# Peptides against a protein of PDB entry 4J2C, part 34

Target 1, 107 residues: chain A of PDB entry 4J2C
Amino acid sequence: MEDPFFVVKGEVQKAVNTAQGLFQRWTELLQDPSTATREEIDWTTNELRNNLRSIEWDLEDLDETISIVEANPRKFNLDATELSIRKAFITSTRQVVRDMKDQMSTS

## One batch from the design tools (peptide; made by RFdiffusion4, then SolubleMPNN)

Design b2_p14_8_s3 (from b2_p14_8, 6 letters changed)
Fold by OpenDDE base, seed 4:
Order: C-alpha cells, then sequence, then structure tokens
Structure b2_p14_8_s3 (fold): chain B 107 residues (1-107), chain A 14 residues (1-14)
C-alpha cells in the first residue's frame, strides 16, 4: 500500500485555495453592500466555514500520522527531510486557516 | 474524503 499522506495533503491544499477565494469574495461582499445580496453572503460564509472546517479536520488526521510515524520509525522508514516537510505543511496551513478565522470572527 | 480518511487509517493505524 502506498502512503496516502500526499493525497490528503493535496486535498487540503485544494481546500485552502478554495477557501482563499471564498474569503476574498466574503471580504468584498462585506466591504461593498451594494454589490451583495444576503443570499450570496450567507452562501459564501457557509462555504467558507465548511472548507475551513474540512481543512482543520484533515490537518488533525495528518498531524496524528506524524505522531504515529515518530512512535514507529522502523515501520515507516521516513526520511527526516520528508518528515520535516510534512510538519511544516501542517504548521503553515494551520496558520493560514487561523488568519482567515480571526478575520471572520472580528467582522 | 471519507475514503481518504479510511486510507489513512488503514496505512497508519493498522
Amino acid sequence: as target 1 above (107 residues)
Amino acid sequence: REELREKLRKFYFE
């Protein structure tokens, strides 16, 4: 069985890109009410929240795999550089999500 | 997505 980490990572990256687009639209709608309907605001907000939630769930799963690998190094035999890349991805992605959530909570 | 979660479980947790 091939390691599914990179597949999930890819899905997370896709979700981040989607969320960033939704976040941009969300800010535009709130900054110019004349261009916004309540329906689009609600839809955009809901889609954004759902994407962010999905990302957070996936990151939790990915983060758990790190712990499992570190507890069972012989079983997985991962390169140290690869493990660092995986950790960095989780950390940086969490920050991106946090920044968007912070902006939403203050608006 | 559920399939991917299951793959993670099978690969890492079992």
Scores: peptide ipSAE 0.558, ipTM 0.924, DockQ to the pose 0.905
Fold by OpenDDE base, seed 1:
Structure b2_p14_8_s3 (fold): chain B 107 residues (1-107), chain A 14 residues (1-14)
Amino acid sequence: as target 1 above (107 residues)
Amino acid sequence: REELREKLRKFYFE
């Protein structure tokens, strides 16, 4: 069986890019009501929240895999560099999600 | 997405 970590990582990265686009549109819609319908605001908000939720779910799973690898190093045989890359990805992605959520909650 | 989560489970938790 192939290690699925990189596949999930790829899906998370895609979801982040999608969320960032939705977030930008969300801010634009709220800034200029003349170009915004309530339907588009609601759609954009819901799509954004759904994407962020999916990202957070995947990050939780990815984070747990790190704990498993660290508890069973011989089973998976990952080097320190690979593990650091995985940890950094999770940390930085969580921050990106947190920043968007913070701005949404303060609007 | 659910399939990917299942793959993670099978690979890492079993």
Scores: peptide ipSAE 0.557, ipTM 0.925, DockQ to the pose 0.917
Fold by OpenDDE base, seed 3:
Structure b2_p14_8_s3 (fold): chain B 107 residues (1-107), chain A 14 residues (1-14)
Amino acid sequence: as target 1 above (107 residues)
Amino acid sequence: REELREKLRKFYFE
C-alpha cells in the first residue's frame, strides 16, 4: 500500500481552500447586512465550522502518524526532511484554522 | 473522508 499521508494532506489543503472561501463570504455577509440574509449567514457559518472541524480532525490523524513513524522508524523509513515537511504542514495548517476560528469567535 | 481515514489506519496503525 502506498503511504496515504499525501492524499490526506491534499484533502486537507482542499478543505482549507474551501473554508477560506466560506470565511471570505462570512466576512462579506457580516460587513454588509443589506446583502445578507440570516439564512445565508447561518448556512455559511455552519458550513465553515463543519469544514474547520473536519480539518482539525484530519490534522489529528496526520499528527498521530508522525508519532507512529517516530516510534517505528525502520518500518516506515522516512527521512528527517520529509518528517519536517509533514510537521510543518500540520503546524501551519493548524495556525490557519486557528486564525479563522479566532476571528469567528470575536464576532 | 472515511475511506481516507481507513487507509491511514491500515497503513500506520496495523
Scores: peptide ipSAE 0.555, ipTM 0.924, DockQ to the pose 0.897
Fold by OpenDDE base, seed 5:
Structure b2_p14_8_s3 (fold): chain B 107 residues (1-107), chain A 14 residues (1-14)
Amino acid sequence: as target 1 above (107 residues)
Amino acid sequence: REELREKLRKFYFE
């Protein structure tokens, strides 16, 4: 069986790109209310929140796999470089999500 | 998403 980590990683990366696009639009709508409709604001906000939630769920699952690998190193036989890449991806992605959520919370 | 989570379960948790 092939390791599905990279597949989930790829889906998370796509979701992050989508969220960043939605976040940009969300910012634009709130910065210029004269050109924004309540319908688009609500849609964009909901889509953004749903995407961020999806990413967070995936990251929790990915983070758990790392814990399992570290507890069972002989079973998975991942080299240190690969493990570091996986950890860095989760850490950096969580920060990206946190930054967007922080800005949404202060608006 | 659900299918991917299932794959993770099968690979890592079993």
Scores: peptide ipSAE 0.556, ipTM 0.925, DockQ to the pose 0.887

Design b2_p14_8_s4 (from b2_p14_8, 6 letters changed)
Fold by OpenDDE base, seed 1:
Structure b2_p14_8_s4 (fold): chain B 107 residues (1-107), chain A 14 residues (1-14)
Amino acid sequence: as target 1 above (107 residues)
Amino acid sequence: REEAREKLRKFYYE
């Protein structure tokens, strides 16, 4: 069986890109209410939150895989560099999500 | 997407 980590990673990356676009629109709508309908604000907000939640869910799954690999190194035979890359992806992506969530919570 | 998550489970937990 092929390691599906990269598949989920790719899906997370796509979701991040989508979220960033939604976040940009969200900030624009809130910055100038005259250009925004309540419907679009609500839609954008909900879509953004859904995407962020989806990302966080996937990151938890990915993070668990790392824990499993580290607990069973001989079973998976992943080298330190590969694990570092995977960890870095999760860490950096969580930070991106956190930054958006922090800005949303203060608005 | 759910299929990918299922594959993760099968690969890493089984």
Scores: peptide ipSAE 0.567, ipTM 0.922, DockQ to the pose 0.965
Fold by OpenDDE base, seed 5:
Structure b2_p14_8_s4 (fold): chain B 107 residues (1-107), chain A 14 residues (1-14)
Amino acid sequence: as target 1 above (107 residues)
Amino acid sequence: REEAREKLRKFYYE
């Protein structure tokens, strides 16, 4: 069986890209309220939150797989480099999500 | 997404 970690990773990456696009639009709408409608603000905000939530959920699943691998290293036989890359992806992605959430909460 | 989640479960827990 193929390791599905990269599949979920790919889905997370797509969700991040989508979220960043929505976040950019969200920022633009707030920057110029005269051109923004409440409907678009609400839609954009909702879509953004949905994507961020999806990302966070997937990151939890990916993080759990790392714990499983570390508890059973011989079963999965992942080298230190691969494991480091996986951990770094989760850490950096969480930071990206956190940055967007922080800006949304302060606006 | 659900398919991916299922694959994770099968691969890492079974």
Scores: peptide ipSAE 0.567, ipTM 0.923, DockQ to the pose 0.896; fails the geometry check
Fold by OpenDDE base, seed 2:
Structure b2_p14_8_s4 (fold): chain B 107 residues (1-107), chain A 14 residues (1-14)
Amino acid sequence: as target 1 above (107 residues)
Amino acid sequence: REEAREKLRKFYYE
């Protein structure tokens, strides 16, 4: 069986791109309230939150796989470089999500 | 998406 890690990774990457688009719109709406309807603000905010939550959930799943691999290295036979890349992806993506959430919480 | 989650489960937990 092919390692499905990259499949979920890809889905996370797509979700991040979507979230970034929503975040940009969210920022624009809040920067100029005169051009924003409450309906769009609410919709955008809700979609963004849902998307971020989805990403966080997937990252937890991916992070768990790393723990499993590290506990059973011979079973999965991943090299150190690949494992580092996976860890870095999770870390950096969590940071991206955190940055958006921080800005949303302070607005 | 759900299929991917199932694949993860099968690959890493079984």
Scores: peptide ipSAE 0.565, ipTM 0.922, DockQ to the pose 0.943
Fold by OpenDDE base, seed 3:
Structure b2_p14_8_s4 (fold): chain B 107 residues (1-107), chain A 14 residues (1-14)
Amino acid sequence: as target 1 above (107 residues)
Amino acid sequence: REEAREKLRKFYYE
């Protein structure tokens, strides 16, 4: 079968884009309370948290695949460059999530 | 999405 890593990667990327949109709205709502309802704040916050949690979960799964590949190189025979790209994706995406979470925790 | 997760499991753990 074809390696499904890219499928999950794509879903994570989509979730990141969604989270970034929600995060932007979240910041807008908190910056101008006159245009914000508690209902929208709560909805946005919950959706954002759910997306971030989903991303983190997927990243754990993707990270585990890296460990499996490195432990079984003959089975998968992945190109070193491809493996580096996968690692970089996980690292950079975790940073993006962490940055949003850090900003949310200050509120 | 769950299908993708299942395929991931099958591909890497089997």
Scores: peptide ipSAE 0.563, ipTM 0.921, DockQ to the pose 0.948

## One batch from the design tools (peptide; made by RFdiffusion4, then SolubleMPNN)

Design b2_p15_1_s1 (from b2_p15_1, 5 letters changed)
Fold by OpenDDE base, seed 5:
Structure b2_p15_1_s1 (fold): chain B 107 residues (1-107), chain A 15 residues (1-15)
Amino acid sequence: as target 1 above (107 residues)
Amino acid sequence: SREELREKLRKYYYE
């Protein structure tokens, strides 16, 4: 079986891109009320929150796989560089999500 | 799908 980590990683990246688009729209709607209906604001807010939550859940799953690999190094035979890349992806993606969440909570 | 990917993770890493 092929390691599915990279596939999930790719899906998370796509979800991040989607969230960033929603976040941009969210900021635009709040910036100019004349172009915003309450319905679109609510929809965008909910979609954004749901996407961010989904990403966070996926990152937890990916993070768990790293723990499993580190606990069973001979089974998976991943080199240090590969593990570093995987860890860096999770860390950086969590930061991106956190930044959006922080901005939403302060608005 | 999301569910399929999660299942693949489970199968690969836990089995």
Scores: peptide ipSAE 0.635, ipTM 0.940, DockQ to the pose 0.856; fails the geometry check
Fold by OpenDDE base, seed 4:
Structure b2_p15_1_s1 (fold): chain B 107 residues (1-107), chain A 15 residues (1-15)
Amino acid sequence: as target 1 above (107 residues)
Amino acid sequence: SREELREKLRKYYYE
């Protein structure tokens, strides 16, 4: 069996792009209330929150895999550079999600 | 699917 980490990583990246699109729309709706309906604002907000929660969950799963690898280094025998890239992806993606959540909580 | 990927992670890393 091939390591599914990169596949999940790819799906998370796609989800981030989707969330960023929703976030952009969310921002636009709040910047121009005259062109925004309450329904679209609510829908966009809900979709964005759902996407962000999904990403956070996937990141937790990916983070757990790293813990397992580090606890069983000989079993997986991952390259140190690859492991660093995996960790960096989780850290940076969490930051992207956090930034969007912070802006939503203050608006 | 998302569920299938989660299952793959489980099978690969926990088994």
Scores: peptide ipSAE 0.634, ipTM 0.939, DockQ to the pose 0.906
Fold by OpenDDE base, seed 2:
Structure b2_p15_1_s1 (fold): chain B 107 residues (1-107), chain A 15 residues (1-15)
Amino acid sequence: as target 1 above (107 residues)
Amino acid sequence: SREELREKLRKYYYE
C-alpha cells in the first residue's frame, strides 16, 4: 500500500485554499456592512468555521502519523528530510488556521 | 472521500 500521507496533505492544502477564500469574503462582508446581508455573513461564517475545524481535525490525524513513524522508524523507513517536510507542513498549516481564527475571534 | 482517506491512514499506519 502507498503511504496515504501525501494524499491527505493535498486534500488539506485544498481545504486551506477554500478556507482562505471564505475568509477573504468574510473580511469583505464585515469591512463593508452596506454591501453585506446578515444571511451571507452567517453562511460565510459558518462555512469558514466548519472548514477550519475540518482542517484542524485532519492535521491531528497527520500529526498522529508522525508520532507513529517516530515510534516505529524501521517499519516505515522515512528519512529525516521527509519527516521534516511533514512536520513543517503541519506546523505552518496550523499557523495559517490559527491566524484566521484569531482574526475571527477579534471581530 | 475524507472518510476513505482516514481509513487508508488507519490501515497504513496501524496495521
Scores: peptide ipSAE 0.636, ipTM 0.940, DockQ to the pose 0.879; fails the geometry check
Fold by OpenDDE base, seed 1:
Structure b2_p15_1_s1 (fold): chain B 107 residues (1-107), chain A 15 residues (1-15)
Amino acid sequence: as target 1 above (107 residues)
Amino acid sequence: SREELREKLRKYYYE
């Protein structure tokens, strides 16, 4: 069996890109109510929230895999560079999600 | 699917 980490990572990245698009639209809708319908605002908001929650869940799973690898280095045989890349991805992605959530909570 | 990927993670890292 191949390590599925990179596959999940790829799916998370796609979800982030989607969320960023939804976030941009969310911002536009709230900044110009005259061009926004209640239906689109609700749809965009819900889709964005669902997407962000999905990302956060996946990041938790990915983060747990790192802990498992670190606890069982002989089993997985990942070098420090690869592990650092994985950690950096999780950290940076969490920050991106946090930034969007913070702006949503204050708007 | 998302569920399939979660299952793969479980199988690979926990078993």
Scores: peptide ipSAE 0.634, ipTM 0.939, DockQ to the pose 0.887; fails the geometry check

Design b2_p15_1_s2 (from b2_p15_1, 9 letters changed)
Fold by OpenDDE base, seed 2:
Formats: sequence, structure tokens, C-alpha cells
Structure b2_p15_1_s2 (fold): chain B 107 residues (1-107), chain A 15 residues (1-15)
Amino acid sequence: as target 1 above (107 residues)
Amino acid sequence: MREKLREELRRFYYE
């Protein structure tokens, strides 16, 4: 059976790109209220929050797989490099999400 | 995450 980690990773990466696009629009709308409708602000804000939550949930699932692999190293036979890449992806993606959330909470 | 992918994760890592 093929390890689905990379497929989920790809889905998370796409979700991050989508969120970053929404975040950019969110920033633009809030920086120039005269050109923004309340409807678009609300829609963009909600879509962005939903995307970020989705990413966070997916990262939790991916993070759990790391724990399982570390608890059962022989079963999965992942080398140190691959495990490091997986951990780094989760860590860096969480940081990207955190940065967007921090900016949203301070605006 | 698509439910299909979540199920695949479950099958691969928990079974």
C-alpha cells in the first residue's frame, strides 16, 4: 500500500496557496475600505478562516502520523531524512498559518 | 482533507 502522506501534503500545500491568496485579498480590502464592500470583506474573512482551520486539522493528522512512525520505526522503514522533511513541512506550514492568524487578530 | 484521504491515512498508519 502506498503511503498517503505525500498526497495529503500536496493537498495541504494547495490549501496554503489558496489561503495566501485569500489573505492577500483580505489585506487589500481592509487597507482600502473605500473600495471594499462589506459582503466581500465578510466572504473573504470567512473563507480565509475556514481554510486556515482546515489546514490546521490536516496538520494535526499529519503530525499524528509522525508519532506513529516514531513509535513503530520498523513497520514503516522511513529514513531520518524523510522523517525530517515531514517534520519540517508540518513545522513550517504551522508557522505560515500562525503568521496569517496573528495578522488577522491584530487587524 | 477529503474523507477518502483521511481514510487512507487511517488504513496505512493504524492497520
Scores: peptide ipSAE 0.636, ipTM 0.941, DockQ to the pose 0.770
Fold by OpenDDE base, seed 5:
Structure b2_p15_1_s2 (fold): chain B 107 residues (1-107), chain A 15 residues (1-15)
Amino acid sequence: as target 1 above (107 residues)
Amino acid sequence: MREKLREELRRFYYE
């Protein structure tokens, strides 16, 4: 059986790109009230929050796989480089999500 | 995450 980690990683990467697009629109709507309706602001905010929540959920699942691999090194036989890449992806993606959430919380 | 992918994660890492 193939390791599904990279497939989920790819799905998360796509979700991040979608969220970044929504975040950009959210910012634009708040910066120029003449182009914004309350309906679009609410829709964009809701979609963005839902996407960010989905990403966070998937990252938790991916993070759990790291713990399992580290607890069972002989079973999975992943080298330190591969494990480092996986950890770095989770850490950096969490930071990207956190940055968007922080900006939304302060607005 | 699609349920299929979540199930694949479960099967690969827990079985």
Scores: peptide ipSAE 0.634, ipTM 0.941, DockQ to the pose 0.770; fails the geometry check
Fold by OpenDDE base, seed 3:
Structure b2_p15_1_s2 (fold): chain B 107 residues (1-107), chain A 15 residues (1-15)
Amino acid sequence: as target 1 above (107 residues)
Amino acid sequence: MREKLREELRRFYYE
């Protein structure tokens, strides 16, 4: 069986890209109310929050795989560099999500 | 995450 980590990583990255687009639109709508309808603000906000929640959930699953690998190194025999890259992806992606959430919560 | 992918993760890492 092929390790699905990279596939999930790709899906998370796609979701991050989508969230960043929604976040940009959200920012634009709030910066210029004359171009915004309440319906679009609500839709964008909801879609953004849902996407961020989905990313966070997926990151938890990916993080769990790291723990499993580290607890069973002989079973998976992952290269140390690859494991580091996986950890870095989770850490950096969590930060990206946190930054968007922080801006949304303080707006 | 698509349920299919979550199932693949489960199968790969837990089985």
Scores: peptide ipSAE 0.633, ipTM 0.940, DockQ to the pose 0.768
Fold by OpenDDE base, seed 4:
Structure b2_p15_1_s2 (fold): chain B 107 residues (1-107), chain A 15 residues (1-15)
Amino acid sequence: as target 1 above (107 residues)
Amino acid sequence: MREKLREELRRFYYE
């Protein structure tokens, strides 16, 4: 069986891109009220929150896999560089999500 | 995450 980590990673990356697009629209809507409807603001906000939540859950699953690998090093025998890349991906992606959430909470 | 992928993660890492 092939390690599905990279597939999930790819989907998370796509979800981040989608969220960033929604975040940009969210910012635009709030900065130009004359062209923004409440309906679009609410839709965009909800879609953004849903995407961010999905990413966070996926990252938790990915993080769990790392814990399993580290607890069973002989079973998986993953390259140290690969493990580092996986950890870095989770850390950096969490930060991206956090930054968007922080901006949303302070608006 | 698609449920299929979640299941694949479970199978790969727990089995």
Scores: peptide ipSAE 0.630, ipTM 0.940, DockQ to the pose 0.803

Design b2_p15_1_s3 (from b2_p15_1, 8 letters changed)
Fold by OpenDDE base, seed 2:
Structure b2_p15_1_s3 (fold): chain B 107 residues (1-107), chain A 15 residues (1-15)
Amino acid sequence: as target 1 above (107 residues)
Amino acid sequence: SREEARKQLREFYYK
């Protein structure tokens, strides 16, 4: 069985792309209220929040795998470089999510 | 799918 870390990573990346699209639309709607309906604003906001929450959930699972690997290094045979890449992905993706959430909370 | 991926993750790392 192949390491499913990359499968989940791929799903997270797709979710990030979706969230970024929703965030862009969200920004556009709030930038020009005259062209925005309350229904679309609400829908976009809810979809965006749901996507971000989903990403955060997956990142928590991915982060947990890091702890498992570090606790059992011989079982998984991952080198320091691979582990670093995985950690970097989680960290950078969390930052992307945080940036969107910060902008949403201040708008 | 996302759900399948999560299942695989659990099976692989908690096996």
Scores: peptide ipSAE 0.595, ipTM 0.932, DockQ to the pose 0.860
Fold by OpenDDE base, seed 4:
Structure b2_p15_1_s3 (fold): chain B 107 residues (1-107), chain A 15 residues (1-15)
Amino acid sequence: as target 1 above (107 residues)
Amino acid sequence: SREEARKQLREFYYK
């Protein structure tokens, strides 16, 4: 079996892109109430929250795989560069999610 | 799919 880390990574990235689009719409709806319905605001907010939650869940799983690899380095034989890339992806993605959540919590 | 990806992850890393 080939390492499926990149597969989950790809799904996370898709969810991030989706969340960013929803976040943009969310901000637009709040900025111009004349073009916003309560229904769309609620839908957008819920979809955004669900996407962010899914991302966080997947990041936890990806983070766990790193722990497993580090505990069993010979079994997986990943080079340091690849491992660093994986860690950086998780860290940066968590920051992106955090930034959106912070802005939502202050509205 | 996301679900299949998660399944693969479990199978690969927890086998």
Scores: peptide ipSAE 0.593, ipTM 0.932, DockQ to the pose 0.892
Fold by OpenDDE base, seed 3:
Parts: structure tokens; sequence; C-alpha cells
Structure b2_p15_1_s3 (fold): chain B 107 residues (1-107), chain A 15 residues (1-15)
């Protein structure tokens, strides 16, 4: 069986792209009320929040795999570079999510 | 799918 980390990583990346599109629309709707209906604002907001929660959930699982690998390195035999890339992905993606959440919570 | 990916993740890292 191949390591499925990259599969989940790919799903997270897709969710991030979706969230960024929703976030852009969310900001557009709030910036120009004349083009915004309550229905679209609510839909966009809910979809965005759902995507962000999904990303955070997957990141927690990915982060757990890091702990598992570090606890039993010989079982998985990942090199330091690969492990660093995985950690960096989790860290940077969490930052992207946090930035969107911060802007939503202050609006 | 996302669900299948999560399943694979659990199977790979917890077996």
Amino acid sequence: as target 1 above (107 residues)
Amino acid sequence: SREEARKQLREFYYK
C-alpha cells in the first residue's frame, strides 16, 4: 500500500482553493451590498465555514501522522526532507485558514 | 474521495 498522505494533502489543497474562491466572493458581497442578497451571503458564508472546518479536520489527521512517524521512524523510513515538507504544508495551510477566519470573525 | 482518503490514511498509519 502506498502512503496516502499525498492523497489527503491533495484533498486539502482542493478545499483550500475552493475556500479561497468562496472567501473572495464573501468579501465582494460585503463590499457591495447592492449586488448582495441575504441568501447568497448566507450560502457563501456557510460553505466557506464548512470548507475551513473540513480543512482543519484533515490537517489534524495529517499532523497526527507526523507524530506517528516520529514515534516509529524505522517503520515508515521517511527522510528528513520529506518530513519537513509535510510539516511545512500543515503549518502554512493552518496559517492560510487562520487568516481567512480572522477576517471573517472581525466582520 | 475525501472519505476514502481518510480511510486509507487510518489503514496505513495505524496498521
Scores: peptide ipSAE 0.593, ipTM 0.932, DockQ to the pose 0.892
Fold by OpenDDE base, seed 1:
Structure b2_p15_1_s3 (fold): chain B 107 residues (1-107), chain A 15 residues (1-15)
Amino acid sequence: as target 1 above (107 residues)
Amino acid sequence: SREEARKQLREFYYK
């Protein structure tokens, strides 16, 4: 069985792209009411929140795999470079999610 | 799928 980390990583990356699009639309809808309906605002907001929650959930799972590898390095035989890449992805993605959530909460 | 990916993750890292 191959390491499925990249599979989940790929799903997260797709979700991030989707969330960024939803976030942009969310911002546009709130900035110009003439182009927005309450239905679209609600849909966009809900889709965005659900997407962000999904990302956060997957990031927690990915983060846990790193802890597992570090606790039993011989079992998985991942080098420091690979682990650094994985950690960097989680850290940067969490920051992207946090930035969107912060802007949503202060609107 | 997302669910399959999560299953794979569990099977790979927790077996």
Scores: peptide ipSAE 0.592, ipTM 0.931, DockQ to the pose 0.924

Design b2_p15_1_s4 (from b2_p15_1, 6 letters changed)
Fold by OpenDDE base, seed 2:
Parts: structure tokens; sequence; C-alpha cells
Structure b2_p15_1_s4 (fold): chain B 107 residues (1-107), chain A 15 residues (1-15)
């Protein structure tokens, strides 16, 4: 079986792009209330929160795989560069999600 | 689907 990590990584990246689009719309709606309906604000807010939660869940799964690999290095034979890339992806993606969540919590 | 991918992760890393 092929390691599915990169496939899940790709799906998370797509989800981040979707979330960023929703976040952009969210900021636009709140920036100019005259162009926003309560319905769209609520929909956008809920969709964004749902997407962010899904991403966070997937990142937890991916992070767990790293722990498994590090605990069983002989079984998976991943080099340091590959592990570094995987860890960096999780760290940077969590930061992207955190930044959006922080801005939402202050609005 | 997400469910299928999560299942693949489980199979690959836990089996």
Amino acid sequence: as target 1 above (107 residues)
Amino acid sequence: SREELREKLRKFYYE
C-alpha cells in the first residue's frame, strides 16, 4: 500500500484554500455591513468554522502518523528530510488556521 | 472521500 500521507496533505491544502476564500468573504461582509445580509454572514461564519474544524481534525490525524513513524522508524523508513517536510506542513497549516480563528474571535 | 482517506491512514500506519 502506498503511504496516504501526501494524499491527505493535498486534501488539507485544498481545504485551507476553501477556508481562506470563506475567510476573505467573511472579512468583506464584516468590513462593509451595507453589502451584507445577516443570512450570508451567518452562513459564511458557520461554513468557515466547520471547514477550520475539519482541517484541525485532519492535522491531528497527520500529526499522529508522525508520532507513529518516529516510534517505529524501521517499519516506515522515512528520511529526516521527509519527516521535516511533514512536520513543517502541520506546523505552518496550524498557524494559518490559528490566524483565521484569532481574527474571528476578535470580531 | 475524507472517510476513505482516513481509513487508508489507519490501515497504513496501524496495520
Scores: peptide ipSAE 0.624, ipTM 0.938, DockQ to the pose 0.884
Fold by OpenDDE base, seed 4:
Formats: C-alpha cells, structure tokens, sequence
Structure b2_p15_1_s4 (fold): chain B 107 residues (1-107), chain A 15 residues (1-15)
C-alpha cells in the first residue's frame, strides 16, 4: 500500500485554495454592503467556516500520522527531509487557517 | 472521497 499522506495533503491544499476564494468573496461582501445580500453573506460565511473546519480536521489527522511515524521510525523508514516537509506543511497551513479565522472573528 | 482517504490513512498507519 502506498502512503496516502501526499494524497490527503493535496486535498487539503485544494481546500485551502477554495477557502481563500471564499474568504476573498466574504471580504468583498462586507466591504460593499450595497452589492451584498444577507443570503450570500450567510452562505459564504457558512461555506467558509465549514471549509476551514474541514481543513483543521484533516490537519489533525495528518499530524497524528507524523506522531505515529515518529513512534515507529523503523516501520515506516521515512526520509528525514520528507518528515520535515510534512511538518512544515501542517504548521504553515494551520497558520493560514488561523489568519482567516482571526479576521473573521474581528468582523 | 474524503472518507475514503481517511480510511486509507487509518489502514496505512494503524495496520
């Protein structure tokens, strides 16, 4: 069986891109209320929140895999550089999500 | 699907 980490990573990245698009629209709707309906604001907000929660959940799963690998290094025999890349992806992606959430909470 | 990927993670890392 192939390691599914990179596949999940790819799906998370796609979700991040989607969330960033929703976030941009969310910002635009709030910047110009005259062109925004309550329905679209609510829809965009809910979609964005759901997307962010999904990303956070996937990151937790990915983070758990790292813990498992580190607890069983001989079983998986992952390259140290690859492991670092995986950790960096989780850290940086969490920051991206956090930045969007912070801006939403202050608006 | 998302669920299938989660299952793959489970099978690969917990088998």
Amino acid sequence: as target 1 above (107 residues)
Amino acid sequence: SREELREKLRKFYYE
Scores: peptide ipSAE 0.621, ipTM 0.938, DockQ to the pose 0.860
Fold by OpenDDE base, seed 1:
Structure b2_p15_1_s4 (fold): chain B 107 residues (1-107), chain A 15 residues (1-15)
Amino acid sequence: as target 1 above (107 residues)
Amino acid sequence: SREELREKLRKFYYE
């Protein structure tokens, strides 16, 4: 079986890009109420929140796989560089999600 | 799908 980590990583990256687009639209709608409908605001907000939640869930799963690999190095035989890349992806992606969530909660 | 990917992760890392 092929390691599915990179596939999930790719899907998370796509979800992040989608969330960033939704976040931008969310900010635009709130900045100019005259061009915003309640329906679009609600739709955008809900889609954004759902997307962010899904990303966070996937990141938790990916983070757990790292712990499993570290606990069973002989089974998976991943080198330090690959492991670092995986960890960095999770850390940076969590920060991106956190930044969007923080702005949503303070707006 | 996300569910399929979750299942793949489970199978690969836990089994």
Scores: peptide ipSAE 0.621, ipTM 0.938, DockQ to the pose 0.851; fails the geometry check
Fold by OpenDDE base, seed 3:
Structure b2_p15_1_s4 (fold): chain B 107 residues (1-107), chain A 15 residues (1-15)
Amino acid sequence: as target 1 above (107 residues)
Amino acid sequence: SREELREKLRKFYYE
């Protein structure tokens, strides 16, 4: 069986890209009311929130796999470099999500 | 799907 970590990582990255697009539209709608409808604002906001929550959920699952690997190193035989890359992805992606959430909560 | 991927993670890491 192939390790599905990289597949999930790829799907998370796609979700991040989608969220960033929604976030950009969200900011545009709020900055130019003449081009914004309440319906689009609500739709964009809800889609963005749902996307961010899904990303956070997937990151928790990915983070758990790291703990499992570290607890069972001989079973998975991942080198330190690969493990560091996986950890860095989770850390950086959480920061990206946090930045968007912070801006949404203060608007 | 996300559900299928979660199941793959479960099978790979917990079994």
Scores: peptide ipSAE 0.619, ipTM 0.937, DockQ to the pose 0.875

